Peptides against a protein of PDB entry 3C2G. Designs and how they scored, part 155

Target 1, 209 residues: chain A of PDB entry 3C2G
Amino acid sequence: IRTFDLLGLLLHDSDAIDGFVRSDGVGAITTVVQYPNNDLIRAGCKLLLQVSDAKALAKTPLENILPFLLRLIEIHPDDEVIYSGTGFLSNVVAHKQHVKDIAIRSNAIFLLHTIISKYPRLDELTDAPKRNRVCEIICNCLRTLNNFLMMWIPTPNGETKTAGPNEKQQVCKFIEIDILKKLMSCLSCEGMDTPGLLELRSTILRSFI

## One batch from the design tools (peptide; made by RFdiffusion4, then SolubleMPNN)

Design b2_p28_5_s2 (from b2_p28_5, 13 letters changed)
Fold by OpenDDE base, seed 2:
Structure b2_p28_5_s2 (fold): chain B 209 residues (1-209), chain A 28 residues (1-28)
Amino acid sequence: as target 1 above (209 residues)
Amino acid sequence: SIESLIKQILEQQKERLKKAREEQLKSL
């Protein structure tokens, strides 16, 4: 715990973060958080989020890390873990097709749907801090989904991968009325990445219509 | 380097947690 807090203070600049990642820091965190300590898991996931946009992650093998993180998010009910984990996921899959493929093979799309499904509508949350955190989690999920869908959008210059039938079916769950209502509730929240949500909507429409 | 220090700190924590887990498993 205290170690992750200290590391968080040391990892304040991009060079330090990249250095940490190059030193297999992400693997080290995941190795530490495998122990059943909630505070450690929180601190570790927070640190993962902090380094999740590191350029060095493009060169880091994530084949063992992503499945572990996805499982951790799946089994851990803690909003802080879910926030940090989904934040990490959303950042790490960005602009990295190989990482998207790993996440998708690890049932990430279904997990994202499950996460969104488990949370109440934001209008039902009276506690502002909780509402904001849930909002951020849903945003992370949607941003991650958008990143997946973008992989299947034709580019002018190349063969696009097509979504498999299972992936398409899983994505179709996000257009369910109850999910859409939750997404719409996020658009009403102050400070939301409204552009990102609108982009997702556009991407869904372009991908399946 | 800060990278080396970070790695050392993480490895130290990993080893501490491993020992603690091994002790817990022996107490069961």
Scores: peptide ipSAE 0.025, ipTM 0.551, DockQ to the pose 0.021
Fold by OpenDDE base, seed 3:
Structure b2_p28_5_s2 (fold): chain B 209 residues (1-209), chain A 28 residues (1-28)
Amino acid sequence: as target 1 above (209 residues)
Amino acid sequence: SIESLIKQILEQQKERLKKAREEQLKSL
């Protein structure tokens, strides 16, 4: 725990973050969080989130790291772990086709739907800190979904990947009325990434129309 | 380098946690 807190204080510079990632820092964190300690898992996932935008991640093999993190998020009903893990996922898949493919093969689309489905509607949450955290989690899930859907939108050059039938079926679950209501509730929250949610809405429309 | 020091600290913590778990398993 204290080690991850100290590392979090040192990893504020982009060069230090990239250096940590090049030194297999992400693999080291994922190894340490395999121990069944909730505080250690929280601190480790928070540190993963802090380094999730590192340019050095494009050169890091994520084939073992991403499936592990997805399983960790699936089995730990902890909002802080889910927040950090979905935040890491949303950032790490951005602009990285190979990482998107690893996440999708690791059942990420279904997991994102499961996470969103487990949380109540934001208007039913009376505790403001809890409501804000849930909204951030849903936004992370939806941003990740947007990154996946963008792969299947035709480019002006006519080159597009086609989603498989299973991926299409999993994506169709995000147009369920309850999911759409949760998306709309996030748009009504102050301080949220409204531009990102509007981009997702446009991407969904382009994917299904 | 700071990077090498960070890696050493993480490896040392990993080894301490591993030994503690092995000792706990031997006491059962």
Scores: peptide ipSAE 0.034, ipTM 0.563, DockQ to the pose 0.020
Fold by OpenDDE base, seed 4:
Structure b2_p28_5_s2 (fold): chain B 209 residues (1-209), chain A 28 residues (1-28)
Amino acid sequence: as target 1 above (209 residues)
Amino acid sequence: SIESLIKQILEQQKERLKKAREEQLKSL
């Protein structure tokens, strides 16, 4: 715990963050959070989120890291772990086709649906801190989904990856009425990435037309 | 370097947790 807090203070600029990532810092955190300590897992996942936008991640092998993190999020009921883990996932897949492919092969699409499905509607949450955290989690999941769907949109250059039949079936679950209601409830939250949610809505519509 | 220091701190934390887990497994 204290170690991750101290590391978070040292990782105050982009050069320090890139240096940490080049030193296999992400692999080291994922090794440390394999121990059954909830406070340690929270602190480690928070530190992962802090370094999730590092440029050095483009050169980091994630084949062992991403499947582990996805499994951790799947089995851990803690909102802080889920927030940090889905935030890391959203940032690390951005603009990285090979990382998207690893996440998809590791059943990420189904996991994102499962996470959104387990939370109540935001309008049913009276506690503002809890409501805000749940909204952030749902937005992280939806942003990650948008990053996946964007791979299958035709580019002007005519090269499109086609989604496999299993991926298409998993994506179809996001048009369920309960998921759509949760998406709409996120648009009403203050301080949320409303443009990103509107982009996702457009991407979903284009994927089913 | 800051990178080397960070790596050392993480490795030390990993080894401490490994030892603690091994001790717990021996007590079962």
Scores: peptide ipSAE 0.130, ipTM 0.673, DockQ to the pose 0.021
Fold by OpenDDE base, seed 5:
Structure b2_p28_5_s2 (fold): chain B 209 residues (1-209), chain A 28 residues (1-28)
Amino acid sequence: as target 1 above (209 residues)
Amino acid sequence: SIESLIKQILEQQKERLKKAREEQLKSL
């Protein structure tokens, strides 16, 4: 625990973060959070989120890290772990086709649906800190989904990958009425990335037309 | 360097966790 807090204090600039990542810092955190301690898991996932935009991640093998993190988010009910983990996921898949492929093969699309499904509508949350945290989690899930869907949208200058039937079926879960109601409730939440939600809506429409 | 210090701290934590797991396995 104290080690991750100390590391978080040392990782203030992009060069320090890149140095940490080049030193297998992400793999080291994922090794440490395999110990069944909730405070350790929280601190480790928070540190993962802090380094998730590192340029050095493009050269880091994530084949063992990403499936482990997805499983951790799946089994851990803690909103702070889910926030940090989905934040890490959304950042690490951005602009990295190989990482998107690992996440999708690890059932990430279905996991994102499961995460959104377990939370109530934001209008049902009276506690403002909890409402804001749930809103951020849903936003992280939606940003990640947008990044996946963008792989299958025709670009004027590129070979478009086609989503497999399983991926299409997993994506179709996000157009369920209960999910759509939850997503619509997020648009009314203060501090939501409304542009990001609208971008996702546009991406979904382009993926199904 | 900060990188060397970070690496050393992380390796020390890995080794502590390994020892703790080995001790738990011996107590079973």
Scores: peptide ipSAE 0.065, ipTM 0.599, DockQ to the pose 0.021

Design b2_p28_5_s3 (from b2_p28_5, 10 letters changed)
Fold by OpenDDE base, seed 3:
Structure b2_p28_5_s3 (fold): chain B 209 residues (1-209), chain A 28 residues (1-28)
Amino acid sequence: as target 1 above (209 residues)
Amino acid sequence: SLEELIKEIQKKQEERRKKAAEEQDESL
């Protein structure tokens, strides 16, 4: 625990983060979070989030890491773990087609829908810290969805990946009225990634048109 | 608003359905 907190304090420099990732730091964290200690799992997932935008991750094999993290998020009823894990997912899939493909094969679309569906409406949450954390989780899920949907938007060059029938069906769940209400609720929250949510809105409009 | 977003999504879904139907009719 204290070691991850210390690492989190030291890993503010991009070169240090890249050095940590190049030394299999992500693999080390994923090994440590396999121990049944909630505080250790929280700290490890938070550290994963902190390194999730590292350039060195482009060279890191995520084939074993992503399925493990997705399973951890699925089974662990902890908002801090879910927040960190969905944040990690959203960052690592950004601009990385192979990582998107791993995530999709690992049932990420369904998991994201499950996560969003699990949480109550934000207006029903009276505790502001809890409401904000839930909003951040939903935003992470929706940002990840945006990154998936972007694969299926025609490029100016006419090259488009087509979603498979299963992926299309899973993605269509995100235009459900409940999901759209949660998106709009997040857009109404102060201090949220409003640009990212507006981008998702645009992507939903372009995709589900 | 959410209602405007839903209407915009629905309108554009309908426009795609019309285009897809027109493309199918042209292919027949």
Scores: peptide ipSAE 0.020, ipTM 0.417, DockQ to the pose 0.016; fails the geometry check
Fold by OpenDDE base, seed 1:
Structure b2_p28_5_s3 (fold): chain B 209 residues (1-209), chain A 28 residues (1-28)
Amino acid sequence: as target 1 above (209 residues)
Amino acid sequence: SLEELIKEIQKKQEERRKKAAEEQDESL
């Protein structure tokens, strides 16, 4: 625990983060979070989030890491773990087609839907810190979804991938009224990535029209 | 609004269904 907190304090510099990632620091974290200690899991996932934008991750194989993290998020009912894990996922899939493909094969689309579906509406949450954390989790899930959907929409300058039939069925769940209500509720939260959520809204419209 | 977004999605889905039906009718 204290070691990950200390590492998190030391890894505020981009070169230090890249050095840690190049030394298989992500693999080391994923090994440590396999221990059944909630505080260790929280600290490890938080550290994963902190390094999730590292340039060195482009050279790091994520084939074993992403499935493990997705499973951890699925089984661990902790908002801090879910926040950190979905944050990590959303950052590592950004602009990385091969990472998107790994995540999708690892049932990420269904998991993201499950996460969003499990949380109550934001208007039902009276505790502001809890409401904000739930909103951040939903935003992380939706940002990840946006990154997936963008692969399957025609772009003037890009090769359009075709979603598989199972993937199409899974993404269609995100136009359910309850999911759309949660998207709209996140747009009403202060301090959220409103541009990113508006981009997702546009992407949904382009994908499901 | 959410209602406008849903209506927009539904409208565009209907437009796609109409186009697909027209393309099928032209192929027959």
Scores: peptide ipSAE 0.023, ipTM 0.425, DockQ to the pose 0.015; fails the geometry check
Fold by OpenDDE base, seed 4:
Structure b2_p28_5_s3 (fold): chain B 209 residues (1-209), chain A 28 residues (1-28)
Amino acid sequence: as target 1 above (209 residues)
Amino acid sequence: SLEELIKEIQKKQEERRKKAAEEQDESL
């Protein structure tokens, strides 16, 4: 626990973060979070979130890391772990096609739907800190979904990846009325990535034309 | 609004269905 907190305090510099990632720091964290200790899991996932935008991650093999993290976020009950894990996923798939492909093969689309579905409507949450954390989790899931959907939108250069039949079926679950209501509720939260949520709205409209 | 978003999706789905039907009729 103290080691991850200390590492988090030292990793404020981009070069230090890249150095940690190049030294298999992500693999080291994923080894530690395999132990059945909730405090270690929470601290490790928070550290993963802190390094999730590192440039060195583009050169890091994630084939073993992403499936493990996705399974952890699927089964773990702690919202702080879910927040950190979905934040990591959102950042790591950004602008990296190969990482998107690993996440999709690891059933990430269905998992994102499951995570959004398990939370109540934001208007039913009376505790402001809890409501804000749930909103952040939903926003992380929706931002990740936007990154996936953008792969299947035709570019002006005519090269588009086609979604497979399974991916299409999984994505169709995000047009359920409950999911769309949660998207709209997130747009009403202060301090959220409103531009990103509006981009997702546009992406949904383009994908389900 | 959510209602506008749903109407936009439904309209675009219907436009695709019409276009697909027209393309099938032109191929016959």
Scores: peptide ipSAE 0.017, ipTM 0.381, DockQ to the pose 0.014; fails the geometry check
Fold by OpenDDE base, seed 2:
Structure b2_p28_5_s3 (fold): chain B 209 residues (1-209), chain A 28 residues (1-28)
Amino acid sequence: as target 1 above (209 residues)
Amino acid sequence: SLEELIKEIQKKQEERRKKAAEEQDESL
């Protein structure tokens, strides 16, 4: 725990983060968070989030990491773990087709829907810190979904990947009225990634229309 | 708003249906 906190304090520099990732730091974290210790899992997932945008991750195999993280998020009720894990997921799938494919094969779409669905409406959350954390989680899930949907939008060159039938069925759940309400609620939250949520709105309109 | 988003979705779905119908009529 304290070691991860110390590492987090040292990993403010992008080169240090890249150095950590190149040294299999992500694998080290995933090994440590396999222990059934909630504080350790929190600290490890937080550190994963901190390194999730590292350039060195483009060279890091994620085939073993992503399924593990998705399972961890699935079974762990802790909002801090879910926040960090969904944040990690959203960052690592960005602009990386191979990573998107791993995540999708690992049932990420369904999991993201489940995560969004389990949280109450933001207007029902009276505690501002809790409301903000829930909004951030939903935003992470929706940003990840945006990254998936973007694969299936035709490029100007007419090249497009087609979603498989299972993926199509899974993504259709994100146009459910409850999910759309949560998206709109997040768009109304101050200090959120409004550009990213607006991009998702645009992507939904292009994908389902 | 959500209602505006739904209306926008419905409008574009209808526009696509009209375009597909026009393309079918031109092919006949």
Scores: peptide ipSAE 0.020, ipTM 0.431, DockQ to the pose 0.015

Design b2_p28_5_s4 (from b2_p28_5, 11 letters changed)
Fold by OpenDDE base, seed 1:
Structure b2_p28_5_s4 (fold): chain B 209 residues (1-209), chain A 28 residues (1-28)
Amino acid sequence: as target 1 above (209 residues)
Amino acid sequence: DLEELILEIEEQRRKRLAAAREEQLKSL
């Protein structure tokens, strides 16, 4: 715990963050968060979020890290772990086809659906800190999903990868009535990624139906 | 097993660090 807090205080510049990542700092965090200590898991996932946009991650193999993080988010129903983990996921999949493929093979689409489905409607959350954290988690999920969908959108100049039947089915779950009602309840919430929500819905309706 | 998983992650970490060092040495 204290070590991750101290590391987070030292990693304020891009060069220090890149140095940590090049030294397999992400792998080191992943090893430490295997211990069944919730405070350690929270601190480790927060540090992962802090380094998740590092340039050095483009050269870091994520094949053994990303499936583990997805499993950690699945089994730890902790808002801080889910926030940090979905934040990490959204940043590492951005503009990286290989990382998107690892996440999708690791059941990330279904996991993100499960996360959104388990949280209450934002309009039902009276506690402002809790509502804001849940809003941020949903925004991280939306950003990640939109990044996945980009792989299957026909572009004029490229071979578009076709989504497999399982991936199509998992994507289509986001247009079911119950999840749509939940997502639509977020549109009026302060801090919501309304453009990302509209993009997700529009892309599914145009390209997956 | 948690111990087996830790050992696997540590071994993968050692391999990644070795490969990254070799790539850095080839770029010099």
Scores: peptide ipSAE 0.018, ipTM 0.434, DockQ to the pose 0.023
Fold by OpenDDE base, seed 4:
Structure b2_p28_5_s4 (fold): chain B 209 residues (1-209), chain A 28 residues (1-28)
Amino acid sequence: as target 1 above (209 residues)
Amino acid sequence: DLEELILEIEEQRRKRLAAAREEQLKSL
């Protein structure tokens, strides 16, 4: 715990963050969060979020890291861990086709659906800190999903990857009525990416139905 | 190990779900 807090205080500049990532810092954190200690897991996932935009991650093998993190955020009951883990996922897949492919093969699309499904509607949350954290988690999930969908949008240069039948089926789960009701409850939240949510909905309806 | 972590997390999840159900029952 104290070591992660101290590391978080030192990782304020991009060069220090890149140095940490190049020294297998992400692998080191992933090893520490495998211990059954919720305080260590929370601190480690927060540190992962802090380094998740590092340029050095483009050169880091994530084949062993991503499946583990996806399993952790699937099962962990702490919203702070889910927030940090989904934040890491959304940043690490951005602009990295190979990382998107690893995440999708590791059932990430269905996991994002599962995460949204486990939370109540935001209008049912009376506690403002809890509501805000759940809103941020849903935003991280939607940003990640949008990053996946971008792979299957036709570019003017004619090279479009086609989503497989399994990926199409997993994406279609986001149009289920209970999920749509939860996503609609987010539109009234301050700080929600409303344009991004509407774009996501439009993309699903046009490309997957 | 990862298996011990999964078991501990699943136990914590069960406890939280039980507490949430008790709170819902008290609010009815």
Scores: peptide ipSAE 0.013, ipTM 0.335, DockQ to the pose 0.018
Fold by OpenDDE base, seed 5:
Structure b2_p28_5_s4 (fold): chain B 209 residues (1-209), chain A 28 residues (1-28)
Amino acid sequence: as target 1 above (209 residues)
Amino acid sequence: DLEELILEIEEQRRKRLAAAREEQLKSL
């Protein structure tokens, strides 16, 4: 725990972060968060979030790390772990086709739906700190999903990969009425990426129905 | 114990590095 807090203080510049990642720092954190200690898991996932935009991650094998993190955020009850884990996921898949493919093969699309589904509507949350944290989690999920959908959007300059039937079915779950009601409740939340949510909705409606 | 945790982290890191080297050797 204290070691991760100290590492987080030391990792304040891009070169230090890249040095940590090149030294298998992400793999080291992933090993530590396998212990059944919630404080250690929370601290480790927070540190993962802090290094999640590192350039050195493009050269890091994530095949053993990403499926484990996905399972952790599926089952862990702590919103701080879910926030950090979904934040890490959203950053690590950005601009990395190989990492998107690993996540999708590990059922990440359905997991994002499950995470959104487990939370109440934001208008039902009276506690402002909790409401804001849940809003941030949903934003991380939506940003991750949008990054996946971009793989299947035709670009003027290239061959577009087609979504498989299973992926298409998983994406279509985000237009279910109960999910749509939850997502609409986010539009009134301060700090919600409303343009990103509207873009996601537009992409699903245009490309997947 | 912190020492036991460090040793386990190091052992798991050694195993991952060994597996990655073996996979690189199989690709060659």
Scores: peptide ipSAE 0.015, ipTM 0.399, DockQ to the pose 0.024
Fold by OpenDDE base, seed 2:
Order: C-alpha cells, then sequence, then structure tokens
Structure b2_p28_5_s4 (fold): chain B 209 residues (1-209), chain A 28 residues (1-28)
C-alpha cells in the first residue's frame, strides 16, 4: 500500500511514468492487486489510472491485464476501484484498436452497462462527493463506450470494421430508457464531458439504431 | 424535454425494427 502511494508520488512526469511502464510496472501492479486486500486493490488501481495514458502502454501487451482488470471491476463494489479501473480502461483503449478488441472480447461493453445500471440516478445522490464520484465513473464508462463505437464509424477511406451482432445488441442496451435517464442526469453535472455524452448519443442513434 | 427525446428515440427504434423485420420477411 505505502509503496504504491510512494510510487504515485514519484510518477509526476511523463518520462517517469513511461519508465515505470517500460519496466513492466503495470504487470507488477496487476500481480499485487490479485491479493484480496481492499486497500491494496484501491492503491493499485489508482496507480494504474495514473499510468493509463502513458505512451509506453502502446508497447505493453494488455491481453492478460485487461481481462483481469475487467473482472476486478466486476466483482469489486468499491467506487474508488471502479473509478480507477474504468478510468484506466477508458485511457488504454483510446486510439488503440488492438486494445479495444481485447476489451470487447472480454465483455467490456456489457460490464460498462452493468456498472451504469448499478448506480442510482445522480439526482438521487444527496452526498456531493459520492455524486461526483459516480458521475466520474459514468463518464469513464461512456468515454470507453465512445471509443468502442468509433471503431465502427466509417473512415473517409471507406474502411470500416462492422460491429458483430453481439456487440450491437450490447450497445443497444445503452439506449434503454433507464440507462438514458441516468446518462442524461450526468449532463447536469459540472465537469461532465457533455460533448462526449452527446457524441455517444449521436453515434448510437446514427449507427446502431 | 428529456422525456420527449426518449420517446423520439424509442419511436425511431421501433420504426427501424419494423423495417428490418419487413426486409427479413421479403428475403424469405
Amino acid sequence: as target 1 above (209 residues)
Amino acid sequence: DLEELILEIEEQRRKRLAAAREEQLKSL
């Protein structure tokens, strides 16, 4: 625990972060968070979030990391773990087709839906810190989903991957009324990526409906 | 209104599902 906190304090610049990632720091974290210790899991996931935008991750095999993280998020009820984990996921899938494919094969779309479904509407959350954290989690989920949907948008060059039937079905769950109400409740939150939410909505409506 | 927007989305979905079913029926 303290070691991860100390590492987090040392990882202030992009070069240090890249150095950590190049030294298999992500693999080291994932090994440590396999222990059934909540504080350790929190600290490890937080550190994962801190390194999730590292350029060195483009060279890091995530085939073993992503399925593990997705499972960890699935089984762990902790908002801090879910926040960090979804944040990590959203960053690592950005601009990386291979990583998106790994995540999708690992049922990430369904997991994102499950996460959003578990949380109440933001207007039902009276505690501001909790509301803000839930908002951030939902943002991370939506940003991740947007990143997936982008794979299926026609490029100017006419090359498009088509979503499989299962992926389409899973994406269509995000347009269920209860989900949409939750998503729309996020638009009223300060600091929400409102453009990203609107883009997601537009993408779903245009491409999948 | 959010409710109006949801209703529009659901209506569009219904229309497209109906169209897809009609195309499947024409292929049979």
Scores: peptide ipSAE 0.005, ipTM 0.275, DockQ to the pose 0.014; fails the geometry check

